# Designs tried in a protein design run: peptides against a protein of PDB entry 4GMN. Part 203

Target 1, 375 residues: chain A of PDB entry 4GMN
Amino acid sequence: RYANITLLALVTLASIGTDFQETLVKGNQGSRESPISAADEEWNGFDDADGDAMDVDQKSSSGEDQEEDYEEIDVKEDDEDDDDDSITSEMQADMERVVGADGTDDGDLEDLPTLRELIQTAVPQLIRLSNLPIDSDESLTIQSHALSALNNISWTISCLEFANGENANIHNAWYPTAKKIWRKTILPILEADSADLKLATQVTSLAWAVARVLHGETPTDGNPHRKFISLYHSSKQQAGGNSNSIEEPEDPFQGLGVKCIGVVGSLAHDPAPIEVNREVGVFLVTLLRQSNNVPPAEIVEALNQLFDIYGDEELACDKEVFWKDGFLKHLEEFLPKMRTLTKGIDKRTQPELRTRADEALLNLGRFVQYKKKHA

## One batch from the design tools (peptide; made by RFdiffusion4, then SolubleMPNN)

Design b2_p22_1_s4 (from b2_p22_1, 13 letters changed)
Fold by OpenDDE base, seed 4:
Formats: C-alpha cells, sequence, structure tokens
Structure b2_p22_1_s4 (fold): chain B 375 residues (1-375), chain A 22 residues (1-22)
C-alpha cells in the first residue's frame, strides 16, 4: 500500500516534470519565430519491465456453489482526475511566465508558486527517496523513479537561460538545491560503485543536468570528474565483451558515453580547478585522437564541450590548458577526420546525428579559425 | 564575433536538448 502510493507520487512527479519541460520547450519555440523542426522524439519514459507472468497453477478445487448475493457496493470512484489538471494548469502558467519574461519581469519565485514548491518541497523529498537504503526491489524502483523525477526537473531548470543575470531568482533558488542533489544523491550513488548500468545511466543523466547549471562550481569533493571518466571507460569495456548488445539506446545521444562526456565537460568550466579542467580537456582531446573507435555522438558531444570550455580566451584555462597543452593542433588535425565522419552519417537513417555532426563540424572549423586569430 | 557564434551554438544545443526532453 504505502509503496504503491509512493510509486504513484513519484510517477506523478516525473510526469509533472515532463509536462513542465514540454511547456518550456513550446514557450521557447513560440518566442523564436525560426521554425526549428520539432523532432517528435517520444519520451523514453517507463520501460515496462516485462512482468514475468508467474503461471500460478490454480488447482481447480471444486468448492460448492454457495450463491451468496454480494450486494454490489457501488464504490463511487471519486474523480481524483480534477486535482491533476489543476496542477498542470498552474505549472503551465508558471512556465509561460518564465519563458514569456522578456527580461523585464524579474518575477520573484513568489510569482512562480509551482516552481517554488517543486524546488523547495518536492525536490528535497526526491533527494530523500533517492538516498533510501536499498534492501529490496521496491527500494530500487523507488530510487529509480526518484532519480527520473530529479532528472526531469533538473533538465527542465537547466534549459532556462541564466546568462547575463536572466532568471537569477530561479538560479538562486535552484543553486543550493542542485548542490544538495549533487552531494546527497549523485555522490553517494557514484561512491557505491554499483555495477548497475541502468542506475549509472540515470545518475549520470542527472549529474549532467545538475552540472549544466553548476558548471565549475559543482562540488569537487572526491574528484567526481575522474569517476565519470572511469565510468566512461568501464561502459566501453562492457560493450566490447558481451555480444549481447546492451541495446544501444535508439537515440545515439542518450548513450552513457555521451552523458559522461556531458558531465565532465560541464564540470571543467570556469571556475573549475585548472587540474580538473586539464584532466577533462585531455580526456576530450584523447577521444578525438581515438575517433575511429568512438561513436559519432560522443565525438559531437566532446567537440561541443571543448568549444564551451575553451571558447573564452579570458579564462585561465585558455592559457594554462588549451594553449599550454597544444589543443589547437589536435583540433586542427581532427578537422579532416570530422569531415569524413560527418559525411559517413546517413541523412536518411540518422538525420539528427547528421545534423548535429554537420553543426559540430561547422563549429570546429570556426573554432580553429577563431583560435588561430587569437594565438 | 566568432565568440558570439560559439555562444549561439551553445544556445542552439540547449534548445535541441530541450526539444528532446519534451
Amino acid sequence: as target 1 above (375 residues)
Amino acid sequence: SEKEFLRLAYELRLKRINEKLS
């Protein structure tokens, strides 16, 4: 009973987080007149784990026909449906306010009651649920759903513009909560060193969403970048050994390798310690050098992270890492390989991967030219 | 500038990540 209610509440919170995200995306599309084609990529939500129907051999005990007239107690299902529509409408209205705020309505979180309750009330409970002792399959399911809800919320918030002081109220409310997710959910799971690739993928997705807001201000305790680099390498070793293709997620960009790159890239942004930046930068550049054995989606993400980390010449990492470790040469040497890689992607079978690779190739050419002018 | 373009590319990536998470 209590577990089913907790599960339902977690499903509802995950759904709410998804609907909130959908509304944010629709709002961001409405404000920018340029139709970027919505690829209707369905939310890979609940993989219904095939419940092995235990064939309970009901032995036919021929018990006697006592026709007890069970009075059909017409249990009026109270339409609990009305409360869900109200929450969705309030969330939609909060998202429309966040997206429609043309920088003039610095609406306090007081004006965003649903988002406030999500951050201040729901997320702390999800953190608690994600950090329960795992002693049963039910506890694992609760953890997974809590991680999914935290993931959706964290991704949604990470999609807000925080540059130039935009959404500063939301950023300021989220920032301590994001650090709490990192310290209380992400780090403990990473420290448990579970061989569960599903859990590793969930926590890495959440870590990426959180790190996209915290950047180099993400807590460096226990060198989490090295744990994600290790996880990247471990994921490649497992894929190489069993000819049972762990079904590579149908989307190349949902792979654990891409997520690991996204996390470590985000962790390496200023004001990250220069040593953390160097270790990540060397990792990313090494992927480009080894590109023949790296999935195209991971190359695209690694390039994008390198552009974001080293796109600012005023940052200490530009001089102390990018120039000092000779990254420009590696990027320039990678240009012809990236052209070949991008051309090898079929536009018909992998249109998104091709589009993102074409963009990353364009950006690589521009980035190399930029860095050559500022050498 | 080339720097502004890289920033716009980041924003466009964010937009695409958003479009996938919808």
Scores: peptide ipSAE 0.026, ipTM 0.655, DockQ to the pose 0.062; fails the geometry check
Fold by OpenDDE base, seed 3:
Structure b2_p22_1_s4 (fold): chain B 375 residues (1-375), chain A 22 residues (1-22)
Amino acid sequence: as target 1 above (375 residues)
Amino acid sequence: SEKEFLRLAYELRLKRINEKLS
C-alpha cells in the first residue's frame, strides 16, 4: 500500500516535468509570431520544357465495394475523475507566468508558488529517495522513479532562458538546488561504479539537465568530466562485445553516448578551469577525428558542444585551448567528412537525425569561417 | 518526454545562434 502510493506520487512528479514542457513549448511558439517576412523569392518563371506526355493507359479495375459494416463499438468513456487536473492547472499557470514575465522582476518565487514548492519541498525529498540504501527491488524502483522525476524537473528548468538576466529569480532559486542534486545524487551514483547501464543512463541524463544550467560553475570535486568520459568509453566497449541487442533507444539522441557528450560539453563552459576545458575539448575533437566509428548523433552533439564552448573569443579558453591546441585545423579537416556523413543519412528513415546533421554541417562551415576571420 | 526537452533545447540553441549571426 505505502509503496504503491509512493510510486504513484513519483510518477505524478515525473509527469509534472512533461506538463511544464508543453507549457514552455506553447509559450515559446507564441513569441515566434514575429512575422517571418516572406522574402518575396521572385518565382523565376518555369521555362516550358516540352515534356512529351506519355499516355499511361488507365486500366479501370472495377474493384467491388465490399461494404464492411463497421459495428460502432460504443466505448463508454468512464469519466475517471481527473483529480490530476488541479495540480497540472496550477503548474501550467506558473509556467505561463514564467513565459509571460518580463525578466525585470528580481522578486522571490512569490508569484510562482507551485515552482517554489517543487524546488523547495519536492526536489529535496526526491534527492533523499534517490540516495536510499538499495536493499530491495522496491528500493531500486523508488530510486529509478526519483531520478526520473528529478530529470524531468531539471530538464524543464534547463529550457528556460537565463541569458541577459532573464528569469533571474528562478535561476537564483534553482542554482543551490541544482548544486545539491549534483553533490548528493549525481556524484554518489557515479562513485558507486555500478555496472547498471540503465542507472548510468538515468544519472547521466539528470547530470546533463543540471549541467545545462550550472555550466562551468558545476562542482569540480572528484573531476566528474573524467568520470563521464570514462563512462562514454566503457559504454562503447560493452555495446561492441555482446551481440545481445541492448535495445538502442529508438531515438539516436537518447543514447548514453550523446548524454555523456552533453554533460562534459556543458561542464567545460566558462568559468570552468582551463584544464577541465582542455580535457573536454580534446575529447570532443578526438571524436571528430575518429568519426568513422562514432554514431552520427554523437558527432552532431560534439559539434554543438564545441560551438557553444568556443563561440566567444573573449573567453580564456579560446586563447589557451582552442588556438593553442590547434582545434581550428581539426574542424577544417572534419568539414568534408561531415558532408559525407550528413549525405549518408536517409531523410525518409531518420528525418530528425538528418535535419540536425544538416544544421550542424551548416554551423560548422560558419564557425570555421568565423574563426578564420578572427585568427 | 526527454526527447521533446532535447528538441526544445536545440530550437533555443538555433535561435541564439541565428541572433548572433544576424
Scores: peptide ipSAE 0.081, ipTM 0.753, DockQ to the pose 0.644
Fold by OpenDDE base, seed 2:
Structure b2_p22_1_s4 (fold): chain B 375 residues (1-375), chain A 22 residues (1-22)
Amino acid sequence: as target 1 above (375 residues)
Amino acid sequence: SEKEFLRLAYELRLKRINEKLS
C-alpha cells in the first residue's frame, strides 16, 4: 500500500516536473512574442471508471437464425495520440530507487534527479512567478498557473510518508523549499487581503499542501491560523449575502471551507505554540457544536483534524488543551449528531461524502473510546 | 488532481488512526 502511494506520488511529481520543465523551457524562450496560450489542461482526476457491471441477464431467448450480416465496422483506429505521458525511463528509475533505497538521511537527492530538479530548479521559479506584481490580466494568469503548479507539486510531496524517518531525504530537501513557499508566496497573498475568492482558494489549497508537511513548524509570522479562520468566516458571510453562487465546487471536499479547516488543523500540530493549538482546537470544536449550519464535508475534515492533532496523549496539547478545555465532552455529545448527519447523506448522489462521513463517524467512536480509557 | 491527493491523504490518515487506536 505505501509503496503504491509513493509510486503514484512519484509518477505525479515526475509528470508535473516534466510538464513544468517543458513549460519553463518554452517560457524562457517565449519571452519575446507569442502569448502563452493557457492550455487550461485542468488535470481531470482519474475518471472513476464506474464499471457498471452490466448484469448480463442471460435471457436464453430461442433460436431464430437471423444471419444478421455483421457489417465489419471498419473501426478506423483513429490513432488518438494517447498522450500516454509515458513515465520517462528516468522517472521509472527514480520510482524504483525510492521504493528500494535505504533512506540516506542526507537531503541529497542524488538518486532522485527528477525530484531534485523539480525542487531546486522549478519551484524557485514558480515562487518568483507567483510573487510578480499584478499589473495586468496576464500577470494574474501567470500567478494563477504558478500557484496551480506549486499546489500540485506540494500536494504530491505531501502524500509521501515522512513518519518514522521514512523518505527523510525528500523531507529534508523539501522542508526549506516549503518554508520558502510559505514565506514568499502564501504570506504575501494573505497579507494583500484580496477580495478575489479564486485567488483565496488557490492560496488556501497551496497552504494546506505545504502545512501538511510543515505542520506546527510552519512559520508563525503574522498569525496565519487567524487569517485562515477569518477567511473561513468571510467566505461563509459572502455565500449568505450575494446570490452570486460562487459555484461551490461540485466536490464538497474542494470547498474553501474544507481547505481552511485543513490548513488550520495542520498548523495546530506539535510543535505549534499551545495558544495556536487552542485557538484552532476551539474553532474546530465550535464547528461541531454548530454542525447544523456547517456543510458535512467541513465536519468530516474538522473531525479528522481533531483526531490528528489530539491523537497523541504524550503531546503537551493533550493535557493543556484537549483535557483542560473539555474537548472529550464535546466530541461525545457530537456522536449522536454525527450519526444523524451521516445517515442524512444520500449514498446515490454523494457516495464519496457518505463514505468519508461513515469513516469519520467510526473514527469518532473509536477516538472517544480511546480517550476515555486514557483519562 | 487535488481530489486524488486528498483521497490518498485520507487513506494514509485512516491507516495511521487505525494503527494508533488498535
Scores: peptide ipSAE 0.050, ipTM 0.738, DockQ to the pose 0.500; fails the geometry check
Fold by OpenDDE base, seed 5:
Structure b2_p22_1_s4 (fold): chain B 375 residues (1-375), chain A 22 residues (1-22)
Amino acid sequence: as target 1 above (375 residues)
Amino acid sequence: SEKEFLRLAYELRLKRINEKLS
């Protein structure tokens, strides 16, 4: 009983985080004249857990044919549908304010009451639920739903612009909570070293969302970048043995390998320790050198992370890692391989992967040219 | 979906890269 109410509340919080995302995506699209066709790709992210149909033995009591004229009590369907629209409308109004507001520097989310309650009240409870002792299938289910809700909230917030002091109020409210998610939810699950690939994928997705806001200010306790690099390699060893059982994620960009690259790339941004930056940079460049055995989506993400990390010549990592470790040469040598890889992607079967690869190829050419001018 | 987040993040990245390369 209590478990079902908790699960329903967690599903509702996960849905809330999704609706916030859709509103942000729509708001950002509305600012750009180009109609990116909303491909209605159904978010199949809730696996319908096969409800084991308990065979309720319907004892066939052959009770007699009494034609009791059950008067159709015209149960007026009281339109209880109004209450669900109310929560979505307040959330939509908060998200419309976030998209439209020049970020006032006032650290109080007074103008964003729903987002405030989400960060201050809901997220701390989700963190507690994600840390419950796993002693039953119900506790695993609660953890999974708590991670899903934290993921959706964290991803939504990670889509806000925080550069140049934009959305500073939201950033300031989220930043301590994001660090708490990292230390209390992500790190303990990573330290538990579970062989559960589903849990590893969920925690890695959450880690990516959190690290996209915290960047190099993500807590370095226990060298999390090395754990995600190890998880990347472990995931490749498992996929190579049992080609039959891991349904390749329908979206190549939802793979655990891509998520691991996204996390470690985000962790390597300034002000990350130069040694953390170097280890991640070497990992990413090594993927490009080994590109014949790396999925195209992981190559696209690795390139994008390299551009984000080393796209600023004023940062210490440019001189101390990019130039010292000779990364430009590796990018130049990869350019013809990337052209071949991108051309090998079928536009009909994998249109998104092809588009993302074409753009990564374009950016690689520009990035190499930029770095050659500033050598 | 996480896919839409990745799309938005990608568009923002392309904008920032183009601004630095101009």
Scores: peptide ipSAE 0.092, ipTM 0.760, DockQ to the pose 0.656

Design b2_p22_2_s1
Fold by OpenDDE base, seed 5:
Structure b2_p22_2_s1 (fold): chain B 375 residues (1-375), chain A 22 residues (1-22)
Amino acid sequence: as target 1 above (375 residues)
Amino acid sequence: SELLEEVRKQLLERQKELARKL
């Protein structure tokens, strides 16, 4: 009885976190590109210097119009006005304030009462529920729902811009809570050595959302980057044995491999310890070298993480890792393979994967040219 | 469904009460 009420409250908190994320994405589509497409910023380098745009001679091959007469299946729009009033007027007003607020530096969430209550009241309870002893299917279900709610809240907050002191009030309120999620929820689950792939996927998704805000300030206790690299390799060994049972996620970017890359990439940013950066950088470059056996979505994510980690030449990791460990050579050798990989993706069946691969290919070319000029 | 709606409603009411105290 109490467990059903707890599960219901957790499902409702997870839904609130989803509705908040969807509202943020919809609100941001009016002013900035989709926060999932925040990776879709063309990496132009730090210097706005006159880089001649390579004329990609788009030879328009005029392929003939085969009008395949696809019968319009008249899907009756049953206008079920499901007034799924799921978004509260107060949540919508908080989202409109977050999207419209030039970041007030005053670390007070007085103007964001819903977000404040999510961070200060809900998240500490979700952390507690995610740490319950697993002694029943009911406790496992509670943990899964608590992780889902934490994931949705953490992803929503990770879609806010915190660059240049933007949203500093939200960042300052979230930062200690994000560290608490990491230390109290993520690390204990990673240390429990569970063979549960579902739990591993949930905790890795949450870890990515948290690490997208904390970056190199993510707690390094217990070398979490090595745990996620180990999880990446273990997930590949399991997938190779049971060709039948892991439904490939419909979205190639929702795979555990992509999530592991996203986590370790985020953990490797400055001010991460240089040895953490090196181990992650070597892992990512090794994926590119082994690209024939790596899903295209994981290659795209590994490239984006490499650009973000090593884009700034003023960072210690540029000299001590990128140049010292000879990463440029590996990126140059990968460039023709990336062109082949990207061209092999069918635009009709995998349009998003193709778009993100075309972009990562463009950015790889620019990044290699930039690093060659600054050598 | 009814219990979901009631918990949702209680969370909404609590949110409204918190928003009114600011």
Scores: peptide ipSAE 0.000, ipTM 0.428, DockQ to the pose 0.020
Fold by OpenDDE base, seed 3:
Structure b2_p22_2_s1 (fold): chain B 375 residues (1-375), chain A 22 residues (1-22)
Amino acid sequence: as target 1 above (375 residues)
Amino acid sequence: SELLEEVRKQLLERQKELARKL
């Protein structure tokens, strides 16, 4: 009875965190037509002053206009008002305020009561539940649901813009809580060295969401980047064994490998220790060198992380890692492989993977050109 | 158990959809 109520509450909190994210994303899409796809962000870290666009003369073969009279199937969108009563009027009002919030620097969430309760009341309980001794299948289930709720909340908050002092109140309220999730939930689970890939995927997803806000300010205690690199390699060794294929998520970008790359990339940003940055940078560049055995989605993520980490030439990691360890040469040597990889992705079966690979290829060309001008 | 698996599936699908929009 109590476990079912706790489980229902955890499921409800996980749903609330997701519905909060969907409405924040819808609210941001209403204000900015471009989804803040961190993948669709053309890497803008360089002055595009000398855009010699390689005119790829795609000779438009004039394929004959077969006017296939696509009968307008007037799909009456029956607006089934799925009154998903999950969005309380208070949550909707909080979301409207988050989308409209001029960044007041006071970390007071007085104007965001639902988000305040989520961060201040729910998250501390979820952290507690994720840290309970596992003594039964029921306690394991509670941990899994607590991690799912923490994941959804953390992902939601990580989708907010915090650049230029935007949402500073939310950032300031979340930041100490994010560090607490890291130290109290993520690190202990990573240190338990569980062979449970399901738990590893949940904790790695949560770690990525937390690290997307904390970046290089993520606590470096116990070298968590090495644990995620080890988890990446361990996950590949298990997938290569003839045992029951853990159903790879239908979405290539939801794989444990992508999540590990996203975590370690985020951990390597300034002000991360140069040795942490180096170990991550070498890992990412090594994936590109071994690309024949790496899923395309992991290559896309590894490229995006490399652009974000090394896009700013004023950062210490540019001189001490990027140039010193000769990363430009490896990126330049990878460019023809990336073109081949991207062209090998079927647009019909994997349209998203193809789009994100085409963007990552474009950004790689631009990034290599930028770094060559600044050499 | 089925409701929890379904909610977990929905939360994973929504997380997937969000990580596509990110």
Scores: peptide ipSAE 0.011, ipTM 0.433, DockQ to the pose 0.037; fails the geometry check
Fold by OpenDDE base, seed 4:
Structure b2_p22_2_s1 (fold): chain B 375 residues (1-375), chain A 22 residues (1-22)
Amino acid sequence: as target 1 above (375 residues)
Amino acid sequence: SELLEEVRKQLLERQKELARKL
């Protein structure tokens, strides 16, 4: 009974997140940003397993009143409030810079009570539910649905424009919560090193959504970029071996490989440590060099991430990584391969992949020209 | 802003609809 109520609440939260995302996508179709294909985790409707009601005959055995002394396990809430919610004075100053000096918008969502309730009330409960001990198929189901709800909420928020101080109130309200999702949900699941590719795909999708907002301010504890790079490689090894590969999602951009690239790309943005940026940049450029064995969607994502990471010449990563490691040469050498790859995509069968590849090819040409001019 | 208001309305209606089913 309680499980079904919890499940219904999680499905409800996931559905709210999806409805919110669809509305944002429909609204943002007026702005030139490519629709971030939401992880349309099609809510595979609860197949009403018509579990035949086995008539369990109520044998009225008069079981004696054993007063089982419910030992109140005094769960000492050692609220070690690791309220290391110490937004470093630098992060607070950077938030103040993003909000602008006149924006006293302290993340007050007074005008957005539903979003406030989602962020402040629902998400903390979803974090808790995602961290339950996995001891049953029920706990796995709860975790999966909690992750799906967190994913949908996080993706939806990541589709908001935060550039130039837009939606600063939402950003400020989301930012600490996004860090909490990272630290309390994403990292523990990554550290558990589960062989479950479904769980890995869910957590990686969530990690991408979170990292799309936090970028280089994403907590670096445990070197999560290396975990996602490792997961990328592991996913490729498994797809090559067993014909029972998890059905590649019909959407080529929903693949675990794309999600891993999206996460590590987002993690490598300024102010990420130059070492993290380098490891990610080398990974991404290596995918381009090995493009004959890489799905086109992963190439598109790797290119977009490279443009976003290295688009600004004022950033330390431009000098210390892009130029120092000779990335321009690799991008220039990849340009004819990208033209061939893009032309090989059938516009009729894969229209989205072709469109995104045509855009990435155009941007690659522009990016190479830009970098050559600024060399 | 107008999009966020519409989303807010839809979510609030959805929440109210779901809260009536719970």
Scores: peptide ipSAE 0.013, ipTM 0.452, DockQ to the pose 0.039
Fold by OpenDDE base, seed 1:
Structure b2_p22_2_s1 (fold): chain B 375 residues (1-375), chain A 22 residues (1-22)
Amino acid sequence: as target 1 above (375 residues)
Amino acid sequence: SELLEEVRKQLLERQKELARKL
């Protein structure tokens, strides 16, 4: 009973997040044609599997009243201080800080009471539910739904413009909560080293949504970029070896490989440590060099991430990584390959992939020309 | 839950207001 109520609440929160995202996208389509196409994770509805209700015949066995004398076994409650691995006093204080008015004007979300309740009330509960011990199929289902709800909320918020101080009130309210999702949900699940590709995909999608807001200010503890690079490589090895073709999602941009690239690209933005930026930049450039064995959608994402990371010449990563490690040469050498790749995509079967590849090819030409002028 | 319906209603109202300001 409680599990079903919790699941219904999680599904409802996930649906609210999706409904909010769809409207933000429809509202913003009037001003900027930036296809936030990565955010259309269709919530694949619960397939109502018609579970045949087996008629369990209630045989009324009238068993007699044996008054068994329950000897009151006085079980001494040995107060073993079970260090209940409950919400540590630090987690509770961190929950109270996320809910508590630490001197930043809480007034700025007064006009957004529902978003405030999502951030302050719903997200902390979703974080808690994502951290439950996985000891049953029910616990796995709860975790999956909690991650789905966190994903939809985080994606929705990541679709807001925060450039130039726009939506600063929402950014300031979300920022500590996004760091908490990262530290308390994403990192623990990545560290558990689960062979569950579904879980890995959900966590990576959530990580991308969170990292699209935090960028280089995402917590660097434990080098999470290396974990996502490892996950990228592991996912490619599994797809090649076992004939359990994990059905690549019908949308090539919803693939785990694309999500891994999106995460690590976002993590590499300024003010990320130069070595994190370098490792990610080398990974992305290596994908372009190996493009014959890389899905076109991953190439498109890797290019977009490279443009976003290295588009500003005033950033330390431009001098210390882009120029120092000779990335321009690799991008120039990739131009003819990208033209061939893009032309190879059938507009009839993959219209979106073709459009995004045509855009990425155009941007690559512009980016190479820009960097050559600023050399 | 009445809370979830109220949250959904408030989201839909605010969503319409935001879509009018954009």
Scores: peptide ipSAE 0.007, ipTM 0.449, DockQ to the pose 0.028

